# Peptides against a protein of PDB entry 6D0Y, part 24

Target 1, 225 residues: chain A of PDB entry 6D0Y
Amino acid sequence: ETEDHLESLICKVGEKSACSLESNLEGLAGVLEADLPNYKSKILRLLCTVARLLPEKLTIYTTLVGLLNARNYNFGGEFVEAMIRQLKESLKANNYNEAVYLVRFLSDLVNCHVIAAPSMVAMFENFVSVTQEEDVPQVRRDWYVYAFLSSLPWVGKELYEKKDAEMDRIFANTESYLKRRQKTHVPMLQVWTADKPHPQEEYLDCLWAQIQKLKKDRWQERHIL

## One batch from the design tools (peptide; made by RFdiffusion4, then SolubleMPNN)

Design b1_p11_2_s1 (from b1_p11_2, 6 letters changed)
Fold by OpenDDE base, seed 4:
Structure b1_p11_2_s1 (fold): chain B 225 residues (1-225), chain A 11 residues (1-11)
Amino acid sequence: as target 1 above (225 residues)
Amino acid sequence: SAIEELEKQAF
């Protein structure tokens, strides 16, 4: 019965209430911490599930995990380990939509002080390194670049604050790849200006441009990418 | 791997 109650609390956190989200998260973290001795496995599974299945609540659950990690460091580690396993499984299954979301989730965990910035940088280095491998299909290379770039709105500021040189290297490698990759052309979607008409950029080029702008703006996001 | 490193940093 307590397990069912915990499930309800975890699933419903962030919904409208008389209390602030912050207070609700602190309260829930306290409840979960108290129940870890008896229900650690269940709580872990529940958190992994909602993290994967409720992308609209990404920041809610990363914050919750951050709070739990602060209270119980071992649990935070176990959660990250579980999410990494899930990422590996999704990649092996070619479930790239799930995988990219998991990367974003892990990225935001850096902000919540659950994952160390250097480790996230290392992951991104590994992702972008795929573009340099032989006998790798472009769709896979593109995905890893996409996973990297699309995660930066959640973690770019933190990573550049702590690992600017490494991040610049990753950016350089990314730019190099984007210049040499085969692009999907959409001739019918051309932007025509008085001075220079040009084809509409494809999704990765568009994302790259957006991230470059975000970087130039010191990672101060003014719009949803 | 980078993923393994990420796991190590969790502890």
Scores: peptide ipSAE 0.029, ipTM 0.715, DockQ to the pose 0.020
Fold by OpenDDE base, seed 1:
Structure b1_p11_2_s1 (fold): chain B 225 residues (1-225), chain A 11 residues (1-11)
Amino acid sequence: as target 1 above (225 residues)
Amino acid sequence: SAIEELEKQAF
């Protein structure tokens, strides 16, 4: 395949086709594997680009990388390394929306058997450890907690199945931080209705409650009515 | 191509 053709295939995967998505992904993984000797750097860059810029195709590209990793274990590792470098660059550039998305992407790669559960646990331990840093803004501490909690819908089940004790420790540390952090604006967000007042929860407290419920439901998400 | 342009913007 030519570089231009590979680009087209990678960009269009998951779009309307006569074949199933699974068939197309398997086929594309085979094509990419065959072309790695000639186009490894280009393929790596293309996959990183679409992973970052097409969030609507998150599960498509994590699955593709999972299939490719099963064929070429070294390439899978190189892809993860590239994504981690991009995460660091996003954080350095204060691009927090991209950064949190990348954490979610990496989280789903655990389900695709590209990232080992212990490695993801270690990343989350590092994130939550920021809450213990001195002389840093609370907004920084809050963001890393947010990045951790908001990624658990994608990987919480897998991590608790394999590293429950470590995850419980991270949860305990998170809960302790949430109890002691400043929440001065919460009262001003209270909604007053004609019937009864509805106090608005602080966004991290709300997310924490949602994740606790998800954990209690054994990480099974419910359908919205 | 579209993705090449996106690469220039993203990296």
Scores: peptide ipSAE 0.011, ipTM 0.495, DockQ to the pose 0.048
Fold by OpenDDE base, seed 2:
Structure b1_p11_2_s1 (fold): chain B 225 residues (1-225), chain A 11 residues (1-11)
Amino acid sequence: as target 1 above (225 residues)
Amino acid sequence: SAIEELEKQAF
């Protein structure tokens, strides 16, 4: 019964309440922490599941994990490991939509102090390094660049505040790749909504332009993502 | 409390 209750609490967090979201998250974190000794595996699985299946609650669950990590650092680590494993599995299964979402989720975990900025930088370095791989399809190179760029709205500010030199290197490598790659139209892989509309162009070029603007604006967004 | 509110949401 407790397990079912936990599932309900985790799934419904962020719904309408008389209390603030922050208060509810703190409360839930406390409840989950108390139950970790008995239900760690279950809680871990539940959090991984809702993180994947409820993208509309991304920031809710990253925040929740952040709160839990602050209470139990080991659990936070295990959660990250589980999510990274899931990312790898998604990539192996060619589930690129899930994979890119997971990268965004991990990116936001940096803001929640669950993942260290240098670790995320290292991940993005690895992603962009794929552009240097020989004899691989461009679609592979493009996806990793896309995964990197499309995650920056969630984490770019933090990474540049802490690892600006390394990020500049990644950006330079990305720009170099974008200039030399063959351009194709992929309408289904569009960028997020921007205040200033862009003419229809290649999706990565468009994304790059938007990210450059975001960077120029010091990673301040006019609209809530 | 926040917990009580969460419980109300859960049921």
Scores: peptide ipSAE 0.024, ipTM 0.649, DockQ to the pose 0.888
Fold by OpenDDE base, seed 3:
Structure b1_p11_2_s1 (fold): chain B 225 residues (1-225), chain A 11 residues (1-11)
Amino acid sequence: as target 1 above (225 residues)
Amino acid sequence: SAIEELEKQAF
């Protein structure tokens, strides 16, 4: 049926084909737009599902949603609403790995003109503000900082271009928190050589250092973090 | 908006 066909198309987009990825995405966006009057709910559910289950295709699906949003603004909004609901559900269920991925996905939607930069900045402000709450366990504080920092490779450039002052404030608050938090050094599986030894570094401090370098490099990523 | 709702409470 048409619904099964749509599922196949959505799941397989980005796979090797004779056409360019951009062409395939434009084509799929057109097909989905045409079917929205009859299958909006199904399409919405499918997109939410593949976005969550196929993290390796993050940029493919954010781009697809960006194209759909440009064609149908209401649908784009409904998709964001659905993803936000999923984020909240993940947090409530203590599925923090899924939650952090969803934050990253939402971050990349800024680049796709689905979410406004100021809105994402406000979200990150709220995340980092948790570090200032007195009755919140450090593990929760750490998670929100991690969610923020780990999303910056996808959106840091855009946010600093449009909201540099606000981002600097968030960074200052983050740095302040990292300096005062209790550090727990947990062994990490890492590649190292005996001729280039380095001290073990706490995971959040390590991430902070990487993000600081990325920022200094004008958000030009040269390696996987 | 959903974003605004998330902005009201981080968790």
Scores: peptide ipSAE 0.040, ipTM 0.760, DockQ to the pose 0.018

Design b1_p11_2_s2 (from b1_p11_2, 7 letters changed)
Fold by OpenDDE base, seed 1:
Structure b1_p11_2_s2 (fold): chain B 225 residues (1-225), chain A 11 residues (1-11)
Amino acid sequence: as target 1 above (225 residues)
Amino acid sequence: SAIEELSKQAF
C-alpha cells in the first residue's frame, strides 16, 4: 500500500460500505499489519492523528487498534506510548478539551484489551493524587478529577471488575477532595419553581452525583451524562 | 507497564 492509500483507508473506515464494520476493521488491521515493516512510522502517526481529530469515530479507532494490537503487540504498545506523549503535549499546550478526550480514548482502549486494567488504575491514581499537591491552583486539581470522573462511563465497569478495592480508594480520595475544595455558591442562579427550589449545582459535584448513580446502576448507562 | 511508567512522569 502507498502512504496516500493508507491514509485514505484509515480516514474512511466506518463509513458507508457494502461490508460490515467488523469485516472492514479486520481487513484494515490485516493491511496495516502487513505494511508495518515499511510504513510503521507513518501508520503510527496516522492512527494518532485520526484518534485525536475524529472524536465521532472513537470506538471505531479503539477497536481498530485493539485488532492491530492482537496482531502486533509491540506496535500496540508503541501506539499507547505515542498517545500518552500526545496527552502530555496537549496539557502543555493548554488544550484541555483534547486532553480529556485523549484520556477517554485511552480508557476505551482498556475495553479493547490494549491497555491493562491495572495500568489504567495507576494512571487514575496519579490523576487523583494531584489533589494532594501543594501550592498549585485549584483549577489544576479540578481538571484531573474531571478527567478521571468523565472517563469512567467508558471504563468504570471494567476497572471495578478487576480492581474494585483500588477503585474504592480512588473514589474515597475524590469524595474527600470534593468536600473540601473551594466552591462558588450562586444562589441567584437557583431555579425557583412553584414547588421546590432547584439550586444550581457546581459542575464537579454534579458530575460526581452522576457517576455515583452510574456506579450504583452497575455501570449500565441509561441516560446520557 | 509502559503506560504506568509514562503516567508516573509529570503531567
Scores: peptide ipSAE 0.036, ipTM 0.765, DockQ to the pose 0.018
Fold by OpenDDE base, seed 2:
Structure b1_p11_2_s2 (fold): chain B 225 residues (1-225), chain A 11 residues (1-11)
Amino acid sequence: as target 1 above (225 residues)
Amino acid sequence: SAIEELSKQAF
């Protein structure tokens, strides 16, 4: 395969309808595996790029990486390392939207058996530990909590199945932080006159409530977003 | 693991 062809295959995966997506991904994984000896760096760069720039295909690419990891464990590790580096770069560049997406991507890689559950737990422990940092802006603490909580729809089930005690500790620390942090509430937009407008729930509190509900439902979502 | 070490360094 040529580099251009590999790029085309990687970018267009999921667009074919003649075969199942799973079949196409399996086929592509085989092609990529065969080309790793010659194009490993290129393939790594391509996968990192599409993983970062095509969020609509998150599950496609996590699955693809999962398949590749099953075929070549070392490549899977190198890919994860590349993604972690990208996450760090995104944070340094203050690209927090990209950063949170990358955390979600990494989270879904746990489901694809690319990242071990304990490793993801460790990452989230590191995130939540930021809430204990002294003399830092609350926005920093909030973001790491947000990154943690917003990733749980993708990985919460697996983490609680494997590391429930550790996750409970993280949750306790998160809850403690959410209770003590400074909160800004905005009144709800209402179409009717009310004597005392109901305040809109703060975004992290709202997310926390959603995650608590999801946890209560054993991480079974009623709908796929 | 590598991810854990990188995570520690990144955050």
Scores: peptide ipSAE 0.036, ipTM 0.763, DockQ to the pose 0.018
Fold by OpenDDE base, seed 4:
Structure b1_p11_2_s2 (fold): chain B 225 residues (1-225), chain A 11 residues (1-11)
Amino acid sequence: as target 1 above (225 residues)
Amino acid sequence: SAIEELSKQAF
């Protein structure tokens, strides 16, 4: 394959086809593997790009990377490293939306056997540990909590299956932080009940409640929205 | 792991 053709194949995977998505992904993984000796750098860059810029195809590309990783473990490692570098760059550039998506992408790579569950737990431990940093903006602390919580729909089940005690500790730390952080004061709708009025939850509190419900439901998603 | 170390540097 030429570099241009590889780009086309990678960018268009998951689109309408006569074959199953899984078959197409396996085929593409084979093509990419065969071309790694000549086009490794290009393929790596392309995969990083689509992983970053096409969030609607998250599971497609995580699966592709998983298949490729199974064929070439070293390349899988290089891809993860590249994605981590991109995450760092996004954070440095204050591209927090990109950064959080990258965390979600990395999270789903655990399901694809590209990233080990303990490694992802360690990453989340590091994220939540930011809440304990002194003399940092709350927005920083909030973002790392958000990045953690918002990624759990993709990986929470796997992480609790492998590292339940560690995850519980992370949750406890998260809960503690959420209780003591200052909430943004925004005019909010209040829900009135017969018992007591309560304001609409702040976005992190809302997310926390959603994730707690998801956890309670053993990570079987019903409706988070 | 390598990614754990990388994640520590992500701060």
Scores: peptide ipSAE 0.036, ipTM 0.765, DockQ to the pose 0.018
Fold by OpenDDE base, seed 3:
Structure b1_p11_2_s2 (fold): chain B 225 residues (1-225), chain A 11 residues (1-11)
Amino acid sequence: as target 1 above (225 residues)
Amino acid sequence: SAIEELSKQAF
């Protein structure tokens, strides 16, 4: 019965309430902390589930985990480990949409002080290093670059503030790969305005351009990617 | 860290 109640609280956080979201999250974090001695495994499983299945509440649950991590550091670590395991399972199952979302979730956990910036940099270094693998399909290389680039809106600012040299190296490697990768030679759709015609860009090139612009704007997002 | 260890092992 108590477990069912916890499930309800976790699943419904962020819904319309008389209290602020921040107040609700703080309250829920307190409730969960108090119940960890008896329901640790259940709470861990529930948080992993909602983190994975409710992408519309990404920032709500990263914030909640951040609050819990501040109260119980060990639990925060266990949560991260569980999410990494889930990422691995998603990749094994060829669920690449879930996988890329999980990378974004982990990225936002850096902002919530759950994951250290150097650790995230190391992960991205590992991702981009896949572009240097020989005898692998380009789709594999492309996916890891996509996972990296598409996560930067959530964490790029923090990583450049703390690890600018390392990030520049990753960017250089990414740029090098994008220049040399094979592109499908199909007649490109062209978008025309009266005075500014331009060809439709390939999706990774387009994403790269958007991220470069975001970086130039000091990671202040002016539009939704 | 745990994330680094798992990342290196998994990818």
Scores: peptide ipSAE 0.034, ipTM 0.760, DockQ to the pose 0.018

Design b1_p11_2_s3 (from b1_p11_2, 7 letters changed)
Fold by OpenDDE base, seed 3:
Formats: structure tokens, C-alpha cells, sequence
Structure b1_p11_2_s3 (fold): chain B 225 residues (1-225), chain A 11 residues (1-11)
């Protein structure tokens, strides 16, 4: 297959077709595996590109990478390395929206057996350790906490099953930081609930509460049907 | 999910 054809196949996977998504993913994985000897670099670049540019297809592409990793373990490792490089570049360029999506993507790769749970724990330990940095803007500290917390819906269950003690330590450090950080008095729009008006929660406090609830519920999300 | 089935087959 031509290079242009591979690009088209990768970009369009998950779109409406005559075949099921599962069939398309298996078929594409087979095509890509067969072409790795000749087009590995191009395939790596394409997958990295769609991973960062199409966040709405996150689970499609993590699944595809998982399938490829199962067929070719070395490719999976190279892909992760490429994604980590991209994450570093995004952070360096202050592209924080892209960066957080990349963290979520990497998080979901743990479920796809591409990234080991201990490695992801180590990454999150590094993120939360930023809260201990001196003479840095709070926005930096807040972002790394946000990146950690906002990724837990994808990987929290797996990490607690395998590294509960380490995760508890990260949570304790996070909680400690959230208690001591300066909360911008956004004029608290009182959210009027039918029964009792309550002040609008700060976004990180709100996220923290949501994650605590998710943890309490053993990381089972109730799907909005 | 169908994705989970794919994982079961692949891993």
C-alpha cells in the first residue's frame, strides 16, 4: 500500500463504514503490521499525529496501538517513546491542552497493556511532585495536579489494583496541596439547587471531589445512557 | 464492549 493510502486508513478509522469498528481495527492492525518493515517511521508519525489531533478518537487509537503492540512489542515501545517526546515538546511550547490529552492517551495505554502500571505511577509521582517546587507560579502546580486527576478516570482502577500504597501517597500529597493553595475568589456564582444554594466550587476542588467519589465507587463510572 | 472483546483476543 502507498504511504498516502496508509494515512487515509489511519485517519478515517472509526468513521462510518459498511464494517464494524472492531473489524476495521483488526483489519487496519493487520495492514499496519505487514507494512512495518517498510514504513515503521511513517506509521509511528501518523499514529502520534492522530493521537494528538483527534482526541475524540482516543480510545480507537489506543486500541489500535494495543493491537499493534500485541503483534509487535518493539513497535509499542517505540510508539510510547515517541508520545513521551511529543508530550515534552507540548509542555515546552506551553501547549497545555495538547499535553493533557497526551497524558490521558498514555493513561489509557496502560489498559491496553502498552504501558506498565508502575511506569504510569512514576509519571504521576513526578507530576504531583511539582506542587513542592519553590518559586514557581501556582498555575504550573495546578496544571500538573489537573493533568493527574483528569487522567484517573482512564487508569485509576488499574493503578490502585497494582500500586495502591503508592497511589495513596500521591493522593495524600495532592490533598495537602489543594488545602494550602490559593483559591481565586471567583465571584462564587451561587449554584441554586432546588433545595439549598451552595457556592460554586473551584474547578480543582470540584475535580478532586469527583475523583474521590470515583475512587469510593471503585472506579466504576455510571454511564450516562 | 466490542473493544474489550478485541483486547481479550489480542492479549
Amino acid sequence: as target 1 above (225 residues)
Amino acid sequence: SAIEELYKQAF
Scores: peptide ipSAE 0.017, ipTM 0.610, DockQ to the pose 0.046; fails the geometry check
Fold by OpenDDE base, seed 5:
Structure b1_p11_2_s3 (fold): chain B 225 residues (1-225), chain A 11 residues (1-11)
Amino acid sequence: as target 1 above (225 residues)
Amino acid sequence: SAIEELYKQAF
């Protein structure tokens, strides 16, 4: 395969096809595996790029990486390392929107057996530990809590199945922080429904309530978050 | 999901 052809295949996966998505992903994984000896660096770069630029295809590309990791375990590791490096660079550049998306992507890679559950737990422990940092802006503490909580829809089930005690500790620390943090008082829009008008909550408190509900529902998404 | 089943079979 040519580099241009590989780019086309990777970018177009999940689009309308005569074949099932599963068949297309398996086929593409096979093509990429076969081309790794000649195009590993290019394939790695392409996958990192689409992982960052096409958030609407998150689960498609995490699945693709998972399939490829099953075929070539070393490549999966290299991909994760590249994504972690990109996360660090995004944080250094204050690109918080990209950073939070990368955390979500990494979270879904746990479901794809690319990242081990204990490793993701350790990452989240590190994130929540930022809430204990002294002499730092609250916005920094808030962002890491946001990154943790907003990623749980993708990985909370898996982490609680395997590391419930550790996750409970992280939740307790998060709850403690949310209770003691300063809340910004910005005029909030009211969400009006016919039967239950609800004032808009502070964004982290709202997210926390949503995640607690999701946890209570055994991580089954019944409603759009 | 079909994807989850695929993973269970692949791993």
Scores: peptide ipSAE 0.016, ipTM 0.592, DockQ to the pose 0.041
Fold by OpenDDE base, seed 2:
Structure b1_p11_2_s3 (fold): chain B 225 residues (1-225), chain A 11 residues (1-11)
Amino acid sequence: as target 1 above (225 residues)
Amino acid sequence: SAIEELYKQAF
């Protein structure tokens, strides 16, 4: 494959075709694996790029990376490292929307067996620990809580299956913070399936309520099933 | 989802 062709294949995966998405992903994973010896850096860059720039294809690309990781574990590791670097860069650049998306992407990589559950738990522990930092803006604390909570639809089930005690501790710390933080009147839309609609309420409180409901429902979310 | 099924098959 040529570099241009690889770019085309990667960018267009998940688009309507005569074959199933699953078949296309398997096929592409095979192509990419075969081309790693010659185009590893290019493939890495392309995957990082689409992972960052095409949020509508999040699950497609996490799946692709998962498949590729299964074929080439070393590459999977390199990809994760690149994504972590990108996350750090996004944070440094105050690109918080990109950053939170990257956290979600990484979260879904746990489901794809690219990232170990304990590693993701550790990341979330670090995020929630920001709430304990002294003399920092609440916006910083809020963002890390948001990044944690808003990623749980993608990874909560897996993390609670493997690290329930640690997750409960993170939840307790989160709840404690949410109770003591200053409230603002920023409504959040309910995205996840719930038995009852939530009224417009404080931004993180609303998210917290949604996540608690999702947890109660054993993390069953039709949008990611 | 179809993706979830792919996960189950692939891993």
Scores: peptide ipSAE 0.009, ipTM 0.576, DockQ to the pose 0.043; fails the geometry check
Fold by OpenDDE base, seed 1:
Structure b1_p11_2_s3 (fold): chain B 225 residues (1-225), chain A 11 residues (1-11)
Amino acid sequence: as target 1 above (225 residues)
Amino acid sequence: SAIEELYKQAF
């Protein structure tokens, strides 16, 4: 009965309520903290599940985990370990969409003070280092670059504030790879507007340009809640 | 955002 109640509370947080989202998150964090002595494993599994299956609530659940981590540091560590295991399992299962989302989730946990900035930098260094692996498919190299770049909207500001030199190195390595990789010549569906044909930029080149712009704009994105 | 404000208050 209590387990079913916890599942309901965790799944429904952030939905329309008579109370504010902030109040609901604080309340839920308190309830979960109180139940950790008896239901730690269940709570861990539930949080991992909703983190994986409800991408629309990413910032809600990262905030919740941040609040729980502030109350119980050991739990926060165990949650991160579980999420890393899930990331590895997703990669092993070739579920790359889930894997990318998990990387974004972990990235936002840096903002919630659950993951230290140096640890996230180390993860991204490992990702970009895949571009230097010999005898691996380009699709593998491209995926890790994509996972890195697509996560920067959530964590780029924090990482550059604390580890600017290391981040610049990662960026330089990324740029070098993007210049030397084979680009699928998509036949230029040049939208022939009368103005300069915008060549359809390859998806990683396009993402790179967007991230470079975001960096120049001091990582301020109007669309990130 | 409201969530960002919550981050600032909690940490």
Scores: peptide ipSAE 0.010, ipTM 0.583, DockQ to the pose 0.043; fails the geometry check

Design b1_p11_2_s4 (from b1_p11_2, 5 letters changed)
Fold by OpenDDE base, seed 5:
Structure b1_p11_2_s4 (fold): chain B 225 residues (1-225), chain A 11 residues (1-11)
Amino acid sequence: as target 1 above (225 residues)
Amino acid sequence: KAVEELEKQAF
């Protein structure tokens, strides 16, 4: 395979074809594995790029990485390392939208058996521990809570199945923080289609309520959030 | 290595 052809294959996976998505992903994983000896760096860069630039294909690319990780465990590790580096760089650059998306991507990699559940729990423990930092802006504390909570739709089920006690502790710490934090007063938008429009809840309180409902529903999404 | 990195992250 040429580099241009590999790029085309990686970018177009999940598009309309005569074969199932699963078959296409398995086939692509095989092609990429075969080309790793010659194009590992290029493939790694391409996967990192499309993972970041095509959020609509998040589950496609996490699945692809999962399949590739099963074939080449070392490459899977290198990919995760690259994504963690990118997360750190995004945080340093104050690119918080990219950073939170990367946390979600990493979260879904747990479902694809690329990242171990205990490692993700440890990451979230580190995030929530920021709420205990002294002499830092509340926006910093809020962001890490947001990053944690907003990632749970992708990984909460898996983490509670394997690390329920640890997750309960993280939830307790999160709840405690949300109760004591200063709520920001922002102009509240009305729900456009509501017959009885009401002010929107503060964004973290709203997200917390959504996640609590999701947890209560055993992590089965019944409604569009 | 990557797993250890996740566990030791201090963001």
Scores: peptide ipSAE 0.035, ipTM 0.739, DockQ to the pose 0.019
Fold by OpenDDE base, seed 4:
Structure b1_p11_2_s4 (fold): chain B 225 residues (1-225), chain A 11 residues (1-11)
Amino acid sequence: as target 1 above (225 residues)
Amino acid sequence: KAVEELEKQAF
């Protein structure tokens, strides 16, 4: 009964309320903290589930976890471990869309002070290092680069503030890989223009260009990527 | 630490 109530509270947070979102999250964090002695495993499972299945509430749940982590540091660690396990499982199951979302979720946890910036940098270093692996499919290399780049809108600012040199190294390695990888043929779909036509970019090159611009703009996002 | 130790999947 209490478990069902917790599920309802967790799933519905961020929905219409007479109170502010911040107030609701703080209240929920307090409730969850109080119930950790009895329902830690259930709460962990619930939070992992909503984190995976409700991507539209990413920042809500990362914030909630951040609040919980501040109240109970051990719980925050256990949650991160659970999410890492889930990421590994999704990769093994070839659920790459889920996997990339989980990387974004973990990335935003850095902003919520749940994951340390150096740890996330190390994770991204590991991702980009896949590009150096021999005798592996390019799709593997491409995915890890994609996972890295597609997560930067959520965490790039924080990582460059804390670990700029390491991030620059990762960027250099990424750029090097993108230049040498085999690219899919992209049909010319651009509208006729008076300007000199340019080759249409494939998805990773396009993403790279967007991230480079975002970086140039000091991670101030002015459009949806 | 768990993030830093994320194992690469074998393909």
Scores: peptide ipSAE 0.033, ipTM 0.734, DockQ to the pose 0.017
Fold by OpenDDE base, seed 1:
Order: sequence, then structure tokens, then C-alpha cells
Structure b1_p11_2_s4 (fold): chain B 225 residues (1-225), chain A 11 residues (1-11)
Amino acid sequence: as target 1 above (225 residues)
Amino acid sequence: KAVEELEKQAF
């Protein structure tokens, strides 16, 4: 049965092939679209599972979902809803590593035309608004700032092209928070060399500096680590 | 059929 092959096809896409990745993804999207009338729930579950469990294939699966969304808009919407539910569950369960990954996944879905730029801006506004919450641990505030900033390499260009004013507001609020938050003193962790001292920065300050540089570079990444 | 052809090409 076709259903018996779907899991294998979805899991193995992007691996060594006689065809291009783009061709394989287009073909798989066509197969999945044709099977939605019979296997919608199964396909939805499979895609959500591999998206979460195979982070090394993030761009492969965001692209696949983008292709499916173009073919079946309703299914694309259901997938996004499922991923948002999973994000909420991860946060509730204090699974912050999964949660931040899901935010990055959703961010890349903007590039794939699955999520509208205004919707992602609204999500980031919600995240940064946590910094204004009273009587909550700073670690909570810091995490949402981290989730926002660490996702910008995947979506910052698109959001600034379409929502520059709103993004500038979010940046201003973020900067304000970073200036007033409590910081651990880390000079003792600095690497000192005789010729050139290497100062260590607090992790969010460091990330902020990196993102500011990326923004100045028009969101063009120069180095791959 | 379509799945089989895709598997043949991709894997």
C-alpha cells in the first residue's frame, strides 16, 4: 500500500539520490498531496514528527511543507497549527531546547511562504513582551529574548523587508531590556594571552552583538561554523 | 505507482 511507503519517503528525503533534492521534494509533495484525501492525519503526524526529531533536515522539511502548502493551503495551515500546539506543549513541559528549535523551524517557514511575515512579527512581539512581565524569574525573560534573537538568522531579512518599522520597535525593546537586566560578572572567565587579551561577554550580550552585526551586513551570513 | 517511481529515482 502507498501508506506503507510514506514514512520511508518522508524520512529519507534529502539523502543520496539520483535526482536533485529539489526534484525529489517536488515529487514527494505531489505524492503526499494525492494521498491527503486518504491519509491526511497520518501525513500530518509524520511531518510533525520528522520536523521535530530530525533537526539536521530543518530546511528540507520546511521546503517540503512550503511545496505542500502551495498545493494544499488548508493542509499547510493545519501543519502550522500542529507545530504551534507543539511549541506550547514544549514550553509547558519546560523543554526549552525543543521550544527554541520549533521557533527556528517556524521562522524558516516564513521564507517558504507558509507563515506570513506579520504573523511571525506578532509572535516575536509576544516573546519580547515577556521582558515586561513582573514577578517572574529573569531566566524566563532571557529565554524569550534568546528565542527571538537566535531565530533571526533564519528570518530577519524577510521581516525587515516587509515589516521594518515593527522590527525596529522590537529591537528597541530588546536593547532596553538587555541594558537593564542583571548580568553575571564573567571577567574571571576571560582568556588572557600575553599578546592579545580575549574578553568574554555575557551570552545574551554576545548574541545581541552578533545579530546587530548581521543586521548591519544586510542579513548576509559571512561565516559558516 | 507514483510512490514506487519516486523511490526508484530518489533511492
Scores: peptide ipSAE 0.017, ipTM 0.617, DockQ to the pose 0.333
Fold by OpenDDE base, seed 2:
Structure b1_p11_2_s4 (fold): chain B 225 residues (1-225), chain A 11 residues (1-11)
Amino acid sequence: as target 1 above (225 residues)
Amino acid sequence: KAVEELEKQAF
C-alpha cells in the first residue's frame, strides 16, 4: 500500500497543489528517505522511470533527487549509477533521443549538487573525444557533440565556474571538429519569395553558435531572466 | 502517515 502511494506521489509531484512545489518536494524527499530502508529498489526504479518518461518534469525530478541526495548521499550515488547505466543501455540500443535526454538530466543534476562538476566535465571530455576516433561514422561523432552542446544550457554555467580551463579545452576541440566535419545544409523553409532561398544553417553549427552566444552571455538565458 | 499527509497537502 505504501509502495503504491509512493508511486502516486512520485508521479504526481509538481502538479497542482495547495502547497508550493518546493514544500512538496521537500516533503516527498523526506517520505522517500524514510522509506528507503524498505523500498529502496522500488524508489530507485520509480525515480529512474519518471526521470526518463516525464521530460516535462525534468527539473522537478532533478531537484527531488538533489534533495534526496542531501538526505541520503548513498542513494544519490546509486541513482546516478542507475542513470548512467541507463544512458549506456540507451546508447547500445541506439536510442539516441533518450540518451541525449539522459545527458541533459545528468547535467541538471550537477546544478542540484548530485553530480560533481568535474565528473560532468570528464563525461563531456569523453564525448568530445569521440570526434578524434578514426574510421567511425561521422554521425557518431556528431551525436556526441550534439549531446554535449545541447546539455550546456543546463550545466554550462556551473562547469565554467568551476572548470573553465577544462571547458575551454573541450570547446576548442569541439570547434576544431565542427570546422572540419562534413556539413549538410538544408534549404531554409522560407515564404515563397522572389529571392533564392537561403540555406538553413547546419544544425550543429547553429547549435554551436547558440551555445557560443549563451557562453558570451555568461550562461544567462532569457527564460530564466 | 507522512505519505498520507503529503498526499493531502500536495494533491
Scores: peptide ipSAE 0.018, ipTM 0.624, DockQ to the pose 0.343

